# Ledger of designs, part 32: peptides against a protein of PDB entry 6J07

Target 1, 107 residues: chain A of PDB entry 6J07
Amino acid sequence: GQRGWFCGSVSQDLRQFWVAEGGTISDPRAADFLFSCDASHPDTLRIYQSLDYIEDNATVFHAYYLSAVANAKIKNSVALGHFILPPACLQKEIRRKIGSFIWEQDQ

## One batch from the design tools (peptide; made by RFdiffusion4, then SolubleMPNN)

Design b2_p14_1_s4 (from b2_p14_1, 7 letters changed)
Fold by OpenDDE base, seed 5:
Structure b2_p14_1_s4 (fold): chain B 107 residues (1-107), chain A 14 residues (1-14)
Amino acid sequence: as target 1 above (107 residues)
Amino acid sequence: SERKKLTELAKKQA
């Protein structure tokens, strides 16, 4: 199964959707997917500071991905890669080169 | 490095 960790910034509704779709919730070390809605949240910052993340063995995704999946008209039409949530220190440069993040576009 | 990480993330975002 797909194991996910959730930052405290993620709503219970999105967590419930994850479980309803067959996912389980675990600690960040065991998780295959890490979800957050706030790169500056203490929970997420601890992820960025972890050895797994520093060694590029972990990726944080914006939980808005789950909302997009829930509302998608075509299954598998939502690309997880577009929802990578980088540390705040990298976001400005990414926006400059790639454009606004998808979760910001729909806000 | 930060630049390397940025490049990797940008590739994944694109």
Scores: peptide ipSAE 0.027, ipTM 0.620, DockQ to the pose 0.132
Fold by OpenDDE base, seed 2:
Structure b2_p14_1_s4 (fold): chain B 107 residues (1-107), chain A 14 residues (1-14)
Amino acid sequence: as target 1 above (107 residues)
Amino acid sequence: SERKKLTELAKKQA
């Protein structure tokens, strides 16, 4: 199965959707997917500071991805790569070059 | 892609 870790910033509804779709919830080191809604949340900051992340063996995704999947007409049509959540200190430069993040566009 | 490149750079700077 697919193992996911969730920052405290992620709602219980999105966690439940993950489980309903066949996922399990685990600690960050065991997880295949790391989900967060807040790059500045202490849970997420600990991920960014971890050796796995520093060594490019981990990626944090915005949990809004799960909402997009839930609402998608075609399964597998939502690109996970569009939901990468970088550290807050880098987001300004990214927005300058490629525009606002998807989770910000629907606000 | 540009997005991929930026993401990789972001991770390296974290």
Scores: peptide ipSAE 0.034, ipTM 0.650, DockQ to the pose 0.080
Fold by OpenDDE base, seed 4:
Structure b2_p14_1_s4 (fold): chain B 107 residues (1-107), chain A 14 residues (1-14)
Amino acid sequence: as target 1 above (107 residues)
Amino acid sequence: SERKKLTELAKKQA
């Protein structure tokens, strides 16, 4: 099974989709995947400040990944790597080098 | 460092 942690910024619908797909919900320390919709949310900020994250043992993903998976004909066609949610202080530079984030393209 | 984090994130997204 896959264990996921969810920031308070993530909708209940996306959480329910995760569970429907066979995932479970856990605290950040036990989770295999960390999902957030807001890099500035206090829950997410605590992750960025954690030792696991500082030591590069944790990655936060934008929960829009789950929406993309839900809408995709082929689940594996959605690349999780494209949904990495970095701290706000890094986002501008990343956009400059790689381009706008997927979750921002329709805004 | 921030630069290290940026580089690693870029690699993961590429």
Scores: peptide ipSAE 0.027, ipTM 0.622, DockQ to the pose 0.136
Fold by OpenDDE base, seed 1:
Structure b2_p14_1_s4 (fold): chain B 107 residues (1-107), chain A 14 residues (1-14)
Amino acid sequence: as target 1 above (107 residues)
Amino acid sequence: SERKKLTELAKKQA
């Protein structure tokens, strides 16, 4: 099974999709996947400030990944790695080097 | 773990 944590910034529709696909919802400590739509949301900030994250044992993903999966026509065509949501302090430099994030392109 | 691996990748990106 896949356990996911969701920031308050994530819509109920995306949460329901996760569950419909066989996922469960858990607290961030037990979760295999951490989803957020806002790096500045207090819920997400608490993740970034946690020891697990600081020690490189946690990753936050933009929940738009779930929307991309829902709309994908080819199985396994959506790469989770493209949806890493870094802290705000890193985003500008990342955009400079590799371009805009996928979720920003379709907004 | 996969989460750890991706976290390391993300932090190296900047």
Scores: peptide ipSAE 0.035, ipTM 0.647, DockQ to the pose 0.355

Design b2_p14_2_s1 (from b2_p14_2, 5 letters changed)
Fold by OpenDDE base, seed 2:
Structure b2_p14_2_s1 (fold): chain B 107 residues (1-107), chain A 14 residues (1-14)
Amino acid sequence: as target 1 above (107 residues)
Amino acid sequence: SRRKRLREQALKEA
């Protein structure tokens, strides 16, 4: 099974989709997938401040990944790596180099 | 760990 943690910024619909697809919801220490829609949300900030994250043993992904998966016509066609959600302090520089994040497009 | 492998794969895709 796949274990996920969700920031309070993630809608109940996306959480329900995760569960419907066979995922379970757990605390951030047990979760393999950490989902957030807001790098500045207190829940997400606590992840960035954790030892697991500081030691590169955790990654936060934007929950829009789940929406993309739900809408995908081909299974496994959505690249999780496109949805890495970095801390706010790094986002401006990243956008300058690679452009807007995928979850910021079509909005 | 599973999470570390996930991170490494995600970074390759980014």
Scores: peptide ipSAE 0.613, ipTM 0.940, DockQ to the pose 0.750
Fold by OpenDDE base, seed 1:
Structure b2_p14_2_s1 (fold): chain B 107 residues (1-107), chain A 14 residues (1-14)
Amino acid sequence: as target 1 above (107 residues)
Amino acid sequence: SRRKRLREQALKEA
C-alpha cells in the first residue's frame, strides 16, 4: 500500500481522494508520500527541519499532484517529479531557472 | 527504502 502524510494545508477532498484510491494516511515518519499545499505552513516547515529531510531521505510533494492524477486520462501519465515542493527560501531561485511551478499555473 | 527510491525516481522526472 501507499502511505501518505498530509500537511494541514491540504483539503479534505484531496485526502479523501487519496484514501479512495487505496492510500492510507500516516505520520510523517512512516509515510512514503509527504503532501503539502504550502511550503510555509508550520506542518511543512517541521518536515523541512526534520533529520530525514536534511539527510535527503524525505521529499515533500505538492498535493496538486493528486488533482492532476484525478484528472488524468492515462494512468501513470502524471510525473510525480513535477510536483516536488521545495522550501520557500529556494523557490524564487528555482523559478528563475526553470519557470513557475506546475501548481501555480492553474491558480 | 521505499521513500528513498521514490525520491530518486521523482528527481529524475523533475
Scores: peptide ipSAE 0.611, ipTM 0.939, DockQ to the pose 0.801
Fold by OpenDDE base, seed 3:
Structure b2_p14_2_s1 (fold): chain B 107 residues (1-107), chain A 14 residues (1-14)
Amino acid sequence: as target 1 above (107 residues)
Amino acid sequence: SRRKRLREQALKEA
């Protein structure tokens, strides 16, 4: 099974989709997937400040990944790497290099 | 760890 943690910024609908697809919800220390919709949310900030994250043993993904998976017509067509949610302090430089994030394009 | 492997794979896709 796949264990996920969810920031408070993530809607209940996306959490329910995760569970419906066979995922479970756990605390961030136990979770393999860390989902957030807001890099500035206090929950997410605590992740960025954690030892696991600082030591490159954790990655935060934007929960829009789950929406993309739900809407995908081809299985495994959604690349998880496109949904890495970096700290706010790094996002400007990343946008300069790769353009707007996927979760920003449909807003 | 599983989480570390996931991170490495995701970074390759980014």
Scores: peptide ipSAE 0.611, ipTM 0.939, DockQ to the pose 0.792
Fold by OpenDDE base, seed 5:
Structure b2_p14_2_s1 (fold): chain B 107 residues (1-107), chain A 14 residues (1-14)
Amino acid sequence: as target 1 above (107 residues)
Amino acid sequence: SRRKRLREQALKEA
């Protein structure tokens, strides 16, 4: 099974979709997927400060990934890598190089 | 680990 952790910034609808698709919700240490909608949320900041993250054993993904999966016509067509959520201090430089993040494009 | 494999896959797609 797929285990996910959710920042408080993630809506209940997205959490429910995760469970409906067969996922389970766990603490961040046990989770395979770490989802957030806000790199500056206290929950997400705690992840960035954790030893697992500092040692490159964890990745935070924007929860909009789940919305994209829900709306995709072809399964496996959504690239998880497009939804990596970096710390806020890195986002401006990333936008300068590759443009706006995918979760910002439809705002 | 499972999480490490997931990270490696995601980084290739980024």
Scores: peptide ipSAE 0.614, ipTM 0.940, DockQ to the pose 0.792

Design b2_p14_2_s2 (from b2_p14_2, 6 letters changed)
Fold by OpenDDE base, seed 3:
Structure b2_p14_2_s2 (fold): chain B 107 residues (1-107), chain A 14 residues (1-14)
Amino acid sequence: as target 1 above (107 residues)
Amino acid sequence: SRRRELRERAKREA
């Protein structure tokens, strides 16, 4: 099974979708997927400060990935890599190089 | 590990 952790910034609807699709919700140390909608949220900041993250053994993904999956017409067509949520201090530089994040395009 | 696989997948798709 797929284990996910959710920042408090993630809506209950997206959490429910995760569970409906067969996922389970766990603490961040046990989770395979780490979802957040806010890199500045205290929950997410704790992830960035963790040894797992510092040692490059953890990745935070924007929870909008789940919305994209829900709306996708082709199974497995949503690129997980497009939803990497980096720390806020890196986001401006990333936007400068590759443009706005996919979760920002409809905001 | 699953996390390693996810990281590698994400890197390929980024």
Scores: peptide ipSAE 0.656, ipTM 0.945, DockQ to the pose 0.749
Fold by OpenDDE base, seed 2:
Structure b2_p14_2_s2 (fold): chain B 107 residues (1-107), chain A 14 residues (1-14)
Amino acid sequence: as target 1 above (107 residues)
Amino acid sequence: SRRRELRERAKREA
């Protein structure tokens, strides 16, 4: 099974979709997927401060990934890598190099 | 580990 953790910034709709697709909700230490909609949310900040993250053993993904999966017509067509949510301190430089994040483009 | 494999997949797809 797929285990996911959700920041408080993630809507209940997306959480429900995760569960409906067979996922379970876990604490950050046990979860394989870490979802957030806000890099500055206290929940997400705690992830960035964790040993798992500092040692490059954790990745935070923007929960908009789940919306993209829900809307996808082809299985596995959504690139997970497009939804990596880096700490706020890195986002400006990343935007300079690759442009706006995919979750920002339709806002 | 599954966590590491997930990270590596994401990096390849970025």
Scores: peptide ipSAE 0.656, ipTM 0.945, DockQ to the pose 0.782
Fold by OpenDDE base, seed 4:
Structure b2_p14_2_s2 (fold): chain B 107 residues (1-107), chain A 14 residues (1-14)
Amino acid sequence: as target 1 above (107 residues)
Amino acid sequence: SRRRELRERAKREA
């Protein structure tokens, strides 16, 4: 099973979709997937400050990934790597290098 | 670990 943690910034709809797809919701330490919609949210900041994250044993993904999955016509067609949510302090440099994040393009 | 696998997947797809 897929275990996920959700920042408070993530809508209940996306959480419900996760569960409907067979996922479970757990605390950050137990979770495989860490979802957030806001790198500056206190919940997400705690992840970035955690030992797991500092030691590169955790990755935060933007929850828009779940929206993309929900709307995808082909299973497994959504690239998880496009939805890595880095700390705010790194985002400007990343945008300079690879362009705007996918979750920002439809705003 | 599953997290390691996810990281590797994400790297391939980034």
Scores: peptide ipSAE 0.656, ipTM 0.945, DockQ to the pose 0.752
Fold by OpenDDE base, seed 1:
Structure b2_p14_2_s2 (fold): chain B 107 residues (1-107), chain A 14 residues (1-14)
Amino acid sequence: as target 1 above (107 residues)
Amino acid sequence: SRRRELRERAKREA
């Protein structure tokens, strides 16, 4: 099964979708997926400050990934890498090089 | 580990 942690910024609907798809909800240390909708949320900040993250053993993904998966017509068509949620201090640099994040777009 | 594989997948798809 898939183990996921959810920041308080993530809606109940997305959490419910995760569970409906067979996922379980776990603490951030045990979770494989770390989902957040807000890099500045205290829950997410604690992840960024954790030893796991500092040692590059954790990745935070924007929970909008789950919405994209829910609406996808082709399995595995959603690129997980497009939903990496980096700390706020890195986001401006990334936007400058790659453009706005997918969850910031109105498409 | 699952996390490591997940990170590698994400990096490839980024």
Scores: peptide ipSAE 0.656, ipTM 0.945, DockQ to the pose 0.777

Design b2_p14_2_s3 (from b2_p14_2, 6 letters changed)
Fold by OpenDDE base, seed 1:
Structure b2_p14_2_s3 (fold): chain B 107 residues (1-107), chain A 14 residues (1-14)
Amino acid sequence: as target 1 above (107 residues)
Amino acid sequence: SKLAELRRRALEEA
């Protein structure tokens, strides 16, 4: 089973897609996957400030991953690792070294 | 890098 937590910034459509694909929705502590569309949203900030995250036991993914999966023509072609949503304090440096995030390229 | 570390973790989660 895939348990996911969703920031308030994530649309109901994406949440419904997650459930339709066999996922369940849970609190952050029980979730295997944490989804957000906004690193500055209060819900996401609370994750970044949590002990689990600080101790590198949690990862936040951009919910655009779900859109990419929905539109993928090849099974397992979407790499989850490309959708890591880091805290705002790291994003500028990451963009400078690696480039714009995938979810920003299609928007 | 921090991003690389997170990506490795993502592979473990997937």
Scores: peptide ipSAE 0.174, ipTM 0.759, DockQ to the pose 0.186
Fold by OpenDDE base, seed 3:
Structure b2_p14_2_s3 (fold): chain B 107 residues (1-107), chain A 14 residues (1-14)
Amino acid sequence: as target 1 above (107 residues)
Amino acid sequence: SKLAELRRRALEEA
């Protein structure tokens, strides 16, 4: 399925794109995909604190993925794996070892 | 893969 949960930090435009592409919007427990633009947003923090996330049964993706897909005509491919959004407390370490996140590279 | 690396790093540091 293509059920998505969206943090309040995600724009309505990206949500509308998701629906336009055939997706539906659901609560995080039923969602196949969890999208956020802010790891520090209260909505996203609740995900990180959930049992599903703690037990590694959930993954939060940066909603910039949807923007990249929408603009894929200028890209060869868009890999969902590049858009994993970890908790803020882990991001510094991840950047040090892997490099800057793709949604930060144009900033 | 980058996906696997990102997940591992996130989990290891948690």
Scores: peptide ipSAE 0.125, ipTM 0.699, DockQ to the pose 0.093
Fold by OpenDDE base, seed 5:
Structure b2_p14_2_s3 (fold): chain B 107 residues (1-107), chain A 14 residues (1-14)
Amino acid sequence: as target 1 above (107 residues)
Amino acid sequence: SKLAELRRRALEEA
């Protein structure tokens, strides 16, 4: 399914795109996809602290994924895995290993 | 790695 939760950091335009593409908006517990633009936003921090996330049953994605999909010439060319938004405490280590996140490159 | 674990999780949820 395409049930999504959105952090307050995500624009209304991206939320509308999600719905236009057949997605629905739900609370974090019911959502299959969690979107955020800020790992330090209070909404996102609550996700990271949730039991679902701690037990590896939830993944937070950067909402820039939706923008990339909207603008892609080939829709399936955008890899969701490139948009995983980890907690801030892990980001520096990840950048050292694989480079800057894709949403940072395009900003 | 932690990244690999996250990616695996993403694939399972997609």
Scores: peptide ipSAE 0.168, ipTM 0.754, DockQ to the pose 0.178
Fold by OpenDDE base, seed 2:
Structure b2_p14_2_s3 (fold): chain B 107 residues (1-107), chain A 14 residues (1-14)
Amino acid sequence: as target 1 above (107 residues)
Amino acid sequence: SKLAELRRRALEEA
């Protein structure tokens, strides 16, 4: 099964969707996917400061991915790579290079 | 670059 960790910034609705689609919820170290809606949330900051993340063995995704999947007409049409949530210190540089993040465009 | 690193991560997770 797919194991996911959720920052406190993620709504219960999105967590429930994850479970409804067959996912389970776990701690960050056991999780295959890390979801957050706020790069500045203390939970997410702890991820960014973890050894796994520093060593490039972890990736944080914006939980809006789950909303996009829920609303998609074609299964697997939503690209997970578009929802990488980088630390705040990198976001300005990224926006200058590739534009605003997808979750910012749809809000 | 940091951007390149994110691109690589995107490919790995896709």
Scores: peptide ipSAE 0.145, ipTM 0.745, DockQ to the pose 0.172

Design b2_p14_2_s4 (from b2_p14_2, 5 letters changed)
Fold by OpenDDE base, seed 5:
Formats: C-alpha cells, structure tokens, sequence
Structure b2_p14_2_s4 (fold): chain B 107 residues (1-107), chain A 14 residues (1-14)
C-alpha cells in the first residue's frame, strides 16, 4: 500500500484524493510519501529537522503533485522529481539555476 | 524500502 503523511498546509481535497486513489494516511515515521504545501510550516520544519531527513532517508514532496496526477491523462507521466520540496533556505538558489518550481507556474 | 525507491526515482527525474 501507499502510506502518506500530510502537513497541515495541505488541503482536505488533496488528502481525500489520496485516499480515493487507495492511499492511507500515517504518521511521518511510517509514511512513504511526505506531502506539504509550505516548506516554512511548523509541521514541515519538524520533518527537515528529523533524523530520517538529515540522514537522507526521507523526501518531502509538494502536494501539488497529487493535483497534477489527478489532472493527467496518463498518471505515470507526472514526474515525482519535479515536486521535491526543499527547505526554504535552498529555494532561492534553486530558482536561480533551474527557474520557478512547477507548483508556482500556474499561480 | 519503498521510501528509498521513491527517493531514487525522484532524484533521477529532478
């Protein structure tokens, strides 16, 4: 099964979509997917400070990934790697090198 | 683990 954790910044609609697609919601230690919409949210900051994350055993993804999957004709065509949500302190430099994040483009 | 597999997949696509 697909186990996911959700930051408080993620809407109920996206959580419901996850469950409708067969996912379950769990605590961050048990979850395979960690979803957030805000790298500065206290919930997400706790993930970045965790031993799992520091030891490269966790990745935070922007929850907009789920919206992209919901709207895609072919679900596997959505690249998970485009939705990696790095800590806020790294985002400015990343934007300088590769441009705006995909979740920012349609705002 | 599934989490490790997801990370590897994501890094290849980033």
Amino acid sequence: as target 1 above (107 residues)
Amino acid sequence: SKRRELRERALKEA
Scores: peptide ipSAE 0.629, ipTM 0.941, DockQ to the pose 0.779
Fold by OpenDDE base, seed 4:
Structure b2_p14_2_s4 (fold): chain B 107 residues (1-107), chain A 14 residues (1-14)
Amino acid sequence: as target 1 above (107 residues)
Amino acid sequence: SKRRELRERALKEA
């Protein structure tokens, strides 16, 4: 199954969608998907500080990915890679190179 | 691991 962890910044609606799609919710150590809506949230910061993340064995994704999946007309048309949520300290430089993040658009 | 696989997929798409 698909195991996901959710930062407290993620709405219950998105969590419920995850479960409805067959996902389970786990602690961050066991989870394959790590979802957050706020790189500065304490929950997410703990992920960035974890050994798994430091050793490049973890990736945080913006939970807006789930919203995009929910609204997608074509299954599997949403690229997970577009929703990598980097630490806040890196985001400015990333925006400078590739533009605003998808979850920041239309806002 | 699945997590590693997801990371690799994501990085290819980014």
Scores: peptide ipSAE 0.633, ipTM 0.942, DockQ to the pose 0.791; fails the geometry check
Fold by OpenDDE base, seed 1:
Structure b2_p14_2_s4 (fold): chain B 107 residues (1-107), chain A 14 residues (1-14)
Amino acid sequence: as target 1 above (107 residues)
Amino acid sequence: SKRRELRERALKEA
């Protein structure tokens, strides 16, 4: 099964979609997917400060990924890599180099 | 691990 953790910034609708698709919700240590809608939320900040993240053993994804999956006509057509959510301190520089994040384009 | 595999997949797609 797919185990996910959700920052408090993620809506109940997206959490419910995750479960409806067969996912389970777990603590960050057990989760394979770490979802957030806010890199500055205290929950997400704790992830960035964790040993797992510092050692590159964790990745935070923007929960908008789940919306994209829900709307996709072809299964597996949504690129997970487009939804990597880096710490806020890095985002400005990243936008300067590669442009706005995909979740910002539909906001 | 599954988490490591997801990270690798994501980085390739980014």
Scores: peptide ipSAE 0.632, ipTM 0.942, DockQ to the pose 0.794
Fold by OpenDDE base, seed 3:
Structure b2_p14_2_s4 (fold): chain B 107 residues (1-107), chain A 14 residues (1-14)
Amino acid sequence: as target 1 above (107 residues)
Amino acid sequence: SKRRELRERALKEA
């Protein structure tokens, strides 16, 4: 099974989709997937401050990944790497190099 | 570690 943690910034609809697809919801220490919609949310900030994250043993993904999966026409066509949610302090430089994040383009 | 595997996959795709 796939265990995921969700920041409080993630809607119930996306959480329900995760469960409907066979995922379970757990605490961040046990979860393999860490989902957030807001790098500045207190829940997400606690992840960035955790030892697991500091030691590169954790990655936060934008929950819009789940929306993309739900809407995908081709299975496995959604690249997880496009949805890495870095700390806010790094996002400006990343946008300068690769452009706006996918979750920002549809807003 | 599954978490590390996900990270490595994601970084390759980014």
Scores: peptide ipSAE 0.633, ipTM 0.942, DockQ to the pose 0.817

Design b2_p14_3_s1 (from b2_p14_3, 6 letters changed)
Fold by OpenDDE base, seed 5:
Structure b2_p14_3_s1 (fold): chain B 107 residues (1-107), chain A 14 residues (1-14)
Amino acid sequence: as target 1 above (107 residues)
Amino acid sequence: SKRAELRRRALEEA
């Protein structure tokens, strides 16, 4: 199964899609997928401050990944790596190097 | 673990 955690910044629609696709919702320590729409949200900040994240044992993904999956015509065509959500303090430098994030382009 | 696999997959795609 696929266990996911959701920041409060993620819409109920995306959560429902996750469940409809066979996912379950769990606490962040048990979850394999960590979804957020806001790197500055208190829920997400707690993830970045967690031991798992500090030790590189956790990755936060932008929940727009789920929207992209829902709209994809070809299964597995959406690259999860394009949706890594880094802490806010790193985003400016990343944008300078690779451009705007995909969730910023499509919104 | 699945989380580690996801991280590896994501980093390869990034």
Scores: peptide ipSAE 0.583, ipTM 0.932, DockQ to the pose 0.762
Fold by OpenDDE base, seed 4:
Structure b2_p14_3_s1 (fold): chain B 107 residues (1-107), chain A 14 residues (1-14)
Amino acid sequence: as target 1 above (107 residues)
Amino acid sequence: SKRAELRRRALEEA
């Protein structure tokens, strides 16, 4: 099964979608998918400070990925890599090189 | 691990 952790910044609707798709919700240490909508949320910050993350054994994804999956007509057409949520301190530099994040483009 | 695979996949797609 797919085990996911959710930052408090993620809506209940997206959590429910995850479960509806067969996912389970677990603590961050057990989870394979780590979802957040706010890199500055205390929950997410704790992930970034964790040993797993520091040692590149964890990745935080923006929960908008789940919305994209829900709206996709073709399964597996949504690239998970487009939804990597880096720490806030890195986002400015990333935007300079790559442009706005996909979850920011519809704003 | 599955988490490592997800990270690999994500980084390749980014």
Scores: peptide ipSAE 0.583, ipTM 0.932, DockQ to the pose 0.779
Fold by OpenDDE base, seed 3:
Structure b2_p14_3_s1 (fold): chain B 107 residues (1-107), chain A 14 residues (1-14)
Amino acid sequence: as target 1 above (107 residues)
Amino acid sequence: SKRAELRRRALEEA
């Protein structure tokens, strides 16, 4: 199964979609997927500060990934890698190199 | 682990 953790910044709709697709919701330590919509949210900050994350054993993904999956017409056509949510301290440099994040483009 | 696989997959796609 797919176990996911959700930051408080993630809407209930996206959480419900996750469950509807067969996912379960768990604590960050047990979760395979870590979803957030705000790198500066206290919940997400705690992830970034965790040993798992510091040791590169965790990745936070923007929950907009789930919206993209929900809207996709082809299974597995949404690239998970496009939705890596890095800490705020890294985002400016990343935008400088590769442009705005996909979740920012439709805002 | 699945988490490690997801990370690998994500980094390859980024």
Scores: peptide ipSAE 0.583, ipTM 0.932, DockQ to the pose 0.767
Fold by OpenDDE base, seed 1:
Structure b2_p14_3_s1 (fold): chain B 107 residues (1-107), chain A 14 residues (1-14)
Amino acid sequence: as target 1 above (107 residues)
Amino acid sequence: SKRAELRRRALEEA
């Protein structure tokens, strides 16, 4: 199954969608997917500071990915890679080179 | 592992 961890910054609606789609919610050590809406939230910061993350054994994704999946008309059309949520210290430079993150773009 | 595969896929798509 799909096991996910959620930062406290993620809404209950998105969590409920995850479960409705067959996902389960677990602690960050057991989770395959790590979701957050705020790179500066204490929960997310603890992930970035963890040994798993430092050793490239963890990736944090913006939970807006789930909203994009919910709205997608074509199955598997949403690229998970577009929703990688990097630490705040890297975001300014990333925006300079490739533009605003997808979750920052208004619809 | 599943987590490793997800990371690989995500990095390829980025």
Scores: peptide ipSAE 0.581, ipTM 0.932, DockQ to the pose 0.768

